# Designs tried in a protein design run: peptides against a protein of PDB entry 6RGO. Part 293

Target 1, 392 residues: chain A of PDB entry 6RGO
Amino acid sequence: MALKLLGFNQDATCFSVISSNKGVTIYNCDPFGKCFELEKSTSNDEELDFLVEMLFSTSLIAVVDKTIGASKRKKLKIVNTKRKATICELTFPHEIMDVIMNRKIICVVLKSDQIFVYDISCMKLLRTIDVRGEKLKSTSKFRNSEAVGDIGVRVSLSTDNNSILCYSSYSKSDKENAPLNDIVVFDALKCIQINVLPAVHQSNIVCIACSPDGMLMATASEKGTIIRVFKTIDTENDEPILVNEFRRGSRPSRISEMKFNHDNTLLACVGESDTIHIFALPVTTTEADANEDDTLQQSSHSLSSSINGLQYISKGLANRFGKIIVSKIPTQSQQRHVAYIKIPENAKYRIGFPKDTTNTIHICGEDGNYLVYSIPRNEVGPCTLVKSNTFD

## One batch from the design tools (peptide; made by RFdiffusion4, then SolubleMPNN)

Design b2_p24_5_s3 (from b2_p24_5, 7 letters changed)
Fold by OpenDDE base, seed 4:
Structure b2_p24_5_s3 (fold): chain B 392 residues (1-392), chain A 24 residues (1-24)
Amino acid sequence: as target 1 above (392 residues)
Amino acid sequence: EKPSEPSQEEIEKLQKLLEEEEKE
């Protein structure tokens, strides 16, 4: 059967798949099993296409049926999985491209490059973000590029209640073909733009991940060779802080998904390559208030592998044209993966980090494999398979 | 164009769902 992966929920306790014969199925990761099925609404052998976003392990899902007709693709359904009932239906002016949520916010991304930000508690529209801005509203040139189905606004939302929204935006260029290579950081609760990271890549951003706490973001372009990690909120001299630059590979390969683990120590990426890459992040010492007292000498022999990651505070050389080019970290200082997982070639995989085990990664494939890997801490190497299940 | 707005009944059903899930 053709499986299509929708992804993991925010805490990797569940994942969603489309089965051509059944419709949408949600699996629980532990104990492994089906927890919800949304039956196929059509008897036809039509290729099913859905968006499904799950609110953690709750009975709340957002569903968009993209299978048939322009009308269904504009409808967001909030479904109670326990009751198998649609509890809310919203219709949008354009096709829904993505839906992301946390406990506070739902963001709906449209083909119009609009982001609708909702308060989940009442489905009140808090903000409409028009990524094209007012000038491009009049150009009914929706890129009729059926063929370039994958160039659009990308979004990621923090899983915490701070609800930091990172989205790709068009670079300030008078060119009709401006790349989606800027990042905007947005407080989705307050509806305030916090930060703008200009020209973080040379080409369109195709993948964004926000950390669970919203303090970090990872970005990848259509080249997928370099992953950049930035601070979301903090700036240095009003310039974006590049924390890390990772090299996924030498060959171009699309990154479909990136995830931070729950303590911001790891970043995983997956895509069209035969390899899931896991990168170590420097522990951002939050300057927790120096309350003096507790001298607990936890002699954690952190094997400080001397990642003398020179903090290249890449002072963005403001080029003469006001474009902050994130100064290319010298290719020699590009960190490689600390761990990897080999996956079948041509199998699409999704990734998730469970909350309780910072060194564990969940992966699922369109090959029908759900796999749990242990990530090595002290060495660069392959992840160890801990658990495997199959689904259909 | 604006998206549709939820009905009051839809909001109440949603709130009830969220309140049920916060208690588990």
Scores: peptide ipSAE 0.606, ipTM 0.957, DockQ to the pose 0.901
Fold by OpenDDE base, seed 3:
Structure b2_p24_5_s3 (fold): chain B 392 residues (1-392), chain A 24 residues (1-24)
Amino acid sequence: as target 1 above (392 residues)
Amino acid sequence: EKPSEPSQEEIEKLQKLLEEEEKE
């Protein structure tokens, strides 16, 4: 059967799949089993396409029917899974491309490069972000949907209540075809722009991950060879906002998903390659809760990667134009993975980190495998398979 | 063009769901 993976929820307690014969199925990870099914509304042999975003382990899901020929691609449904009932339906002016949520916020991304930010508690529209509207009123025709491939606005939202939204934006270059290589950091609750990171890659950003606390973000371009990790907020200390640069590989390969673990110690990435890569992050010691007692000798191997980033301050207009990080980071400072998982070639996988076990990763494949791996702590090497289940 | 707005009944059903899930 053709399976299409939708992904894990925020805490990796559930994952969602499209089965060609059944429609949408949600699986619980532990105990493993089906917890919800959304039946196929049409008997047609049409390839099913859906967006499903689940609110943690709750009975709340957001659903968009994206099936080709369906008039429903502009409709967001909020569904109560326990009651099997649609409780709210919103219609948008354009096709929905993505939906992301936490306990406070729902973000809806449209094909028009608009982001609608909602208060989840009342579905009140807090903000419309027009990612194109920040460009000059030049008659930039809607990207002809056929010719420019799967390049659109990418978003990631912190899973905490701070609700930090990171999204890709167009560079201010006078070129009609400016790349989506800027990142905007946005407080979704206060509806304020926190930061702008210009030209974080040379090409379009195709993958973004926000840390659970919203303090870090990871980015990957169309090349998928380098992953960059940034602070979302300018610290008062003259510390570089670019904190890590990871090398996934030497060959170009699309990254489809990245995730931080719950304590910001690991970043995982998956995509079109035969390998899930897991990178170690430096522990950002927030100075605050250094209570006395736990003298655990963190062997701070300060890999002092001397990020001699030449900060070119362009002397332009007086607003907080973020430091142009011209990261010619020497190839020598690029960290490799600390752990990996081999997956079947051309199998699409999704990744999730469970909350309670920071050294465990959940993965699921379009091959019908749900797998739990242990991540090695003291060695660079393969992850160990701990649990496996199959689904159809 | 603006998105549609939820009805008061939809908001009440949503609030009730969120309150039920905050108690579990």
Scores: peptide ipSAE 0.603, ipTM 0.956, DockQ to the pose 0.910
Fold by OpenDDE base, seed 1:
Structure b2_p24_5_s3 (fold): chain B 392 residues (1-392), chain A 24 residues (1-24)
Amino acid sequence: as target 1 above (392 residues)
Amino acid sequence: EKPSEPSQEEIEKLQKLLEEEEKE
């Protein structure tokens, strides 16, 4: 049977899949098992497509039936999984492209490049963000919306109560075909724009991840070769702070998902490649613990040669992207440990980080595998498989 | 165009669900 992955919830306690015969199925990760099923409403041989966003491990899910030909592509359903009942239905003017939530906020992204921000407690509309309308205020030229294929507004929301929303926006370039290569940082609760990161890539942004605390964001373009990590709120001299730049690979490959772990020490990415990459982030030592004079004699073993290539790229790009202040990552902490997981070629996988185990990653595949890996912290190498389960 | 608004009954069902999940 063809499986389609919908992904993990915010804390990686559950994941959702579409089964061609059953409809939407939700699995619990531990203990592993099926916890919910949404039955297929139609006997049609049409390829099922859904959006499903869960509120953590709760009985609240948001569902959009995106199946082709369905008028339902404009309808958001809030479902109580324990009661198997739709409790709220909202209709939008355009097709729903994405839905994200936390304990305070639901964001609905439309094909019109609009983001609707709701208070989850009462479904009150707090803000309509018109990303296209903002572009039209900055650029006199209308983009005909029809011809730009899979490229829409991308969003990510912090999982905490601060509800930091990161979204892709159009650059202020007078070019008719301005890319979606700006990032806006938005306080979704207060409905205030906090920051704007201009031209973070040369091409459209196709993947964004916000950290759980909303203090970091990761971005990838259509090329998927470089991942950039920025501070969301903090600026230096009113300019965006680039904290990390990672190279996923030399060949272009689409990144479908990125996630931070719960302590902001790891960034994972997955996509069309045979490899999940896990990057170590520098621990931002809060200034307080700098007093312990722990003379850790770091044995200077020979991994120095491969790292020098990354330093040259950073200096050259800093001059071309003039205003992005690359925070001086201490040269000693530049041993960016990278872990990896090999996955089957052309298998779509999704990733999740559990809250209680910062060195563990959950992955699931359209091949019907749910896998738990341990992440090496002190070495560059493969992750170790800890647990495996299968689903249908 | 604006999205639809939830009914008062839908809001009450949503609030009740959120209150049930905060107690677990």
Scores: peptide ipSAE 0.607, ipTM 0.957, DockQ to the pose 0.910
Fold by OpenDDE base, seed 2:
Structure b2_p24_5_s3 (fold): chain B 392 residues (1-392), chain A 24 residues (1-24)
Amino acid sequence: as target 1 above (392 residues)
Amino acid sequence: EKPSEPSQEEIEKLQKLLEEEEKE
């Protein structure tokens, strides 16, 4: 049977799949098993396509049926999984491309490059973000969106209540074909733009991950060779703070998903390659806890691996025209993965980090494997398989 | 064009679901 992965929920307690004959199935991770099924509404042998976004482990899901006809692809259904009932249906002017949520906010991304921001508690529209409208103010020509069907606005939302929304925007370059290589950081609750990171890659951004707390974001371009991690809110002299630059590989390969773990110590990425890469982030010691005198001399042998001082050569060449050139970290200072998982080359995988275990990763494949791996703490190497289950 | 708005009955069903999930 052909499986299509929809992904994990925010805390990796559940994952969703499309089965070609059954429709949408949601699996619980622990204990492993089916927790919800949405039956196929049509007896037709048409290829099933759905968007499903789940609100953590709750009975609330957002569903878009993309299988049949232009009208269904414009409809967002809010479904109560316990009741197996649609409780709300919204119709949009254009096809829905993505849906993301947390406990406060639903964001709906349209093929029109519009983002609709909703208060989840009442489905009140808080904001319409028109990513094209901002481009049109700079460049009079609409891109014929009939070009390469995979280039659109990308979004990521913090899983916390602060509801930090990161989205890709068009560069203000006078080029008719301006890339989606800017990032906007937006407070989805207050409906204010917090930050703008210009030209974070040379090509279109195809993957964005926001940290659970909204303090970090990771970006990857169509090349998928370099991942950049930035602070979302904090700036130095009105310039974006680049925290890390990771090298996934030397060969171009699309990254389909990235995720931070719940304590912002790890970033995982998956895509078209045979390898899930896991990168270590520097622990941001908040200076605040320095004052409690608690004398527990646990000799943490900090293996001070002499990662020689990355002199932040914040030589922002502020060229006279206010174009923030994100100073490329020298290729020699690009960090590699600290851990990896080998996956089948022909199987699409999705990733999730459970909340309770910061050194555990959940993965699932279109091959019908659900796998739990332990991530090595103090060594560079393969992850260890801890648990495996199969699904159909 | 604007998106559709939810009915009052849809809002009440949604609020009831969220209130049920906040108690677990």
Scores: peptide ipSAE 0.609, ipTM 0.957, DockQ to the pose 0.909

Design b2_p24_5_s4 (from b2_p24_5, 7 letters changed)
Fold by OpenDDE base, seed 1:
Structure b2_p24_5_s4 (fold): chain B 392 residues (1-392), chain A 24 residues (1-24)
Amino acid sequence: as target 1 above (392 residues)
Amino acid sequence: EKPSEPSEEEIKKLQELLKEEEEK
């Protein structure tokens, strides 16, 4: 049977899949097992497509039936999984492209490049963000909406109560075909724009991840070769702070998902490549613990040669992208430990970080595998498989 | 165009669900 992955919830306690015969199925990770099923409403041999966003491990899910030909592509359903009942239905003017939530906020992204921000407690509309309308205020030229394929507004929301929303926006370039290569940082609760990161890539942004606390964001373009990590709120001299730049690979490959772990020490990415990459982030030592004079004699073993190539790229890009302040990553912490997981070629995988185990990653595949890996912290190498389960 | 608004009954059912999940 063809499986289609919908992904993990915010804390990686559950994941959702589409089964061609069953409809939407939700699995619990521990203990592993099926916890919910949404039955297929139609006997049609049409390829099922759904959006499913779960509120952590709760009985609340948001569902959009995106199946081709369905008028339902404009309808958001809030479902109580315990009661097996739709409790709220909202209709939008355009097709729903994405839905994200936390304990305070639901964001609905439309094909019109609009983001609707709701208070989850009452489904009150707090804000309509018109990403296209903002572009039209900055650029005199209308983009005909029809011809730009899979490229829409991308969003990510912090999982905390601060509800930091990061979204892709159009650059202020007078070019008719301005890319979606700006990032806006938005306080979704207060409905205030906090920051704007201009031209973070040369091409459209196709993947964004916000950290759980909303203090960091990761971005990837259509090329998927470089991942950039920025501070969301903090600026230096009114300019965006680039904290990390990672190279996933030399060959272009689409990144479908990125996630931070719960303590902001790891960033994972997955996509069309045979490899999940896990990057170590520098621990931002809060200034308080700098007093312990722990003379860790770091044995200066020979990994120095590969790292010098990344320093030259950072200096050259800092000069071309003028205003992005690259925070001086201490030269000693430049041993960016990278872990990896090999996955089957052309298998779509999704990733999740559990809250209680910062060195563990959950992954699931359209091949019907749910896998738990341990992440090495002090070495560059493969992750170790800890647990495996299968689903249908 | 604006999205539809939820009914008072839908809001009540949503609040009941959120309350049942905060009590766990």
Scores: peptide ipSAE 0.621, ipTM 0.959, DockQ to the pose 0.906
Fold by OpenDDE base, seed 3:
Structure b2_p24_5_s4 (fold): chain B 392 residues (1-392), chain A 24 residues (1-24)
Amino acid sequence: as target 1 above (392 residues)
Amino acid sequence: EKPSEPSEEEIKKLQELLKEEEEK
C-alpha cells in the first residue's frame, strides 16, 4: 500500500500517516496502536494528500484535505478526535501549504506567501504576515506553481508557550527572483518581529526547526550540505548569533525535516539520503539555575571553534540589523554528526524526540516501520534499535 | 480577501475541547 508520512506530534507520542485505502490514521507510540482514523470521503482512486497537525497528545487536530481536484485545499478543519466531529471550519483565500501549532497559537501558511497567526483558544486572527508585502509593489506574478518547484515560505514554531515563530523571507535584493534566504524571528503572542537574519544561506531555505523553548533555530538550504544553528534573539553579550555549523554531507541532498530534542542537546535531520544524522549541541548554560550543586563533570571539551567571522556591518536603515556573521566558517570548524541511523534508500522518514528520554529518537517510514532508537552518549557511531513496530 | 471567521458555536466547542484536555 502507498503510505505517506505526515509526521510526529510535538512530543513524539503520536504520528500521522495517509493510507491510500483508509485515509488518515494516527498511531500512538506507546502503547503502539491506532488511536484515530479519518475515513476517505471519496471512493475515487485519487492520490490522497492531507495536512494533519496534532496538538500534543490531545483530541485536537487540524486537518486540510489537499487531494488534487478537491475544492477543500483552502479549508482548515479543527477536529475533535474523541467525538469524531469537525468543531471549526475556516476558509482561506488561497491554498493552505502548511499548518503548525502549539498550546497557544495556530499558524496557517498559504500559497500566497501569507502566514495567518491565530489564538487557538478562540480562533481569533492575531496577525496576517505578508512575506511578499515587504518587497516593492512590483507586479511579481504569483510564482507560477509549475516552474518553481517546492520552494515556498517555510515556518517553525516553538512548542512552548513563548510561541516563537521562525519563517523564511525574501532577501531585499533588487533582483525579481530574490531567494528565500532571510529568516524572520517573530513573537506570535505579542505579534512583534524580534529579529531578522539576512542571507543565512546562499540559496533558498527549505527546512527550518525551532527549539522547544524558541531560543535556537536550525536552517538548511536547497543544497542540504550545511546546517546552521542560530540564537533567535540577540544576547547583550557580543556572542555570535551563529552558534553552530554542521556538515550533513559533501553531496547535495534535500533535508525534509529537522528536530531539536527537548533539552536542546541534540539536533536530528532527515531527508532524501540513506542516513538520519544526529548532531550534539553545546549546552547553553542559562545563568539562572547555577545554584544546585550537581557536580556532573562537564567534560567541557571546549572545541574553541575560533569563529573568525568577518562582520560586515551594512550601514542601512536604523533598525537593529543584527551582526551579519558571513562566516566563511573554515571547513575545519564544521562539526560532523555524533550519531546516525541508516534508513532504506528512497524511503521517506519522519523524526521525533520523546519528552521523557533525551537520548531516544522515534522514527517512522513510508515502508510501514515505526522504530525507536537509543542515541550513543560517549561514542560517535550508529544508534541502537530498541523497539520496532509495523503499520499499514 | 480575508479568511472566514468561526461562529460562536464553533468557538464554544473549541473551548470545551481545550478545557477537557487541561483537566487530564
Scores: peptide ipSAE 0.618, ipTM 0.959, DockQ to the pose 0.906
Fold by OpenDDE base, seed 4:
Structure b2_p24_5_s4 (fold): chain B 392 residues (1-392), chain A 24 residues (1-24)
Amino acid sequence: as target 1 above (392 residues)
Amino acid sequence: EKPSEPSEEEIKKLQELLKEEEEK
């Protein structure tokens, strides 16, 4: 059967798949098993297409049926999985491209490059973000890119209640073909733009990950060779802080998904390559208040592998055109993966980090494999398979 | 164009669901 992966939920306790014969199935990761099934509405042998976003391990899912007809593709359904009932239906002016949520916020991304930000508690529209801005509203040239189906606004939302939304935006260029290579950081609760990271890549951003706490973001372009990690909120001299630059590979390969683990120590990426890459992040010492007292000498022999990651504070050289080019970290200072997982070639995989085990990664494939890997802490190497299950 | 707005009954059902999930 053709499986299509929708992804993991925020805490990697569940994942969603489309089965051509059944419809949408949600699996629980532990204990492994089906927890919900949404039957296909059509008897036809039509290729099923859905968006499904699950609110953690709750009975709340957001569903968009993209299978047939322009009307269905504009409908967001909130479904109670326990009751097997649609409890809310919203219709949008344009096709829904993505839906992301946390416990506070739902963001709906449209083909119009609009982001609708909702308070989940009442489905009140808090903000409409128009990524094209007012000037481009009049150009009914929706890119008739039937062929380039994957250039659009990308979004990621923090899984915490702070609800930091990172989205790709068009660089300030008078060119009709401006790349989606800026990042905007947005407080989705307060509806305030916090930060703008200009020209974080040379080409369109195709993948964004926000950290669970919203303090970090990772970005990848259509080249997928370099992953950049930035602070979301903090700036240095009003310039974006580049924390890390990782090299996924030398060859272009699309990154479909990136995830931070729950303590911001790891960043995983997956895509069209035969390899899931896991990168170590420097422990961002939050300057927790220096309350003096507790001298607990936890002599954790952190094998400080001397990642003399020179904090290249890439003072963005504002070139003569006011474009902050994130100064390329010298290719020599580009960190490689600390761990990897080999996956079948041509199998699409999704990734998730469980909350309780910072050194564990969940992966699932369109090959019908759900796999749990242990990530090595003290060495660069392959992850160890801990658990495997199959699904259909 | 604006998206549709939820009905009061849809909001109520959503709030009931969210409450049932906070009580777990």
Scores: peptide ipSAE 0.619, ipTM 0.959, DockQ to the pose 0.895
Fold by OpenDDE base, seed 2:
Structure b2_p24_5_s4 (fold): chain B 392 residues (1-392), chain A 24 residues (1-24)
Amino acid sequence: as target 1 above (392 residues)
Amino acid sequence: EKPSEPSEEEIKKLQELLKEEEEK
């Protein structure tokens, strides 16, 4: 049977899949098993396509039927999984491309490059963000969105209640075909723009991850060779703070998903390559805890010494024209993965980090494998398989 | 064009669901 992965929920307690004959199935990770099924509404042999976003381990899911011919691609359904009932249906002017949520906010991304921000508690529209409308102010003609079906606005939302929304925006370059290579950081609750990171890549951004706390974001372009990690809110002299630059590989390969773990110590990425890469982030010691517990300092010193050679080249060359050139970290200072998982080349995988175990990663494949790996702490190497299950 | 708005009954069912999940 053809499986299509929808992904993990925010805390990796569940994952969702499309089965070509059954419709949408949600699996619980521990104990492993089916927890919800949404039956196929049509008897047609049409290839099923859905968006499913689950609110953590709750009975609330957002569903979009994207199946060709279904005429439902503009409809968002909120479903109570316990009652097996649609409780709310919203219709949008354009096709829904993505849906993301946390406990406070739902964001709906349209093919029109609009982001609709909702209060989840009442489905009240808080804001419409028109990413194209911002581009039009720069005299750039609308890209005929028909040409490259995969280039659109990308979004990521913090899983906390602060509801930090990161989205890709069009560069203010006078080029008719301006890339989606700017990032906007937005407070989704207050409906205010917090920060703008210009030209974070040379090509369109195709993947964004926000940290659970909203303090960090990771970005990857169509090339998928370099991942950049920035602070979301903090700036140095009104300039964006580049925290890390990671090299996934030398060969171009699309990154489909990135995720931070719950303590912001790890960043994982997956895509079209045979390898899930896991990168270590520097532990941001908040200055506050420096006072009391002198005792735990001894063990952290050994790995920090090799990483501390990264001079924060925060020297953004502010060129005289106020264009923030994100200073490319020299290729020699680009960090590699600290851990990896080998996956089948032809199988799409999704990733999730469980909340309770910062050194564990959940993965699932369109090959029907659900796998739990342990991440090595003090060495560069392969992850260790801890648990495996199969699904259909 | 604007998106549709939820009905009062849809809002009530949503609030009932969210409340049932906060009480766990």
Scores: peptide ipSAE 0.622, ipTM 0.959, DockQ to the pose 0.903

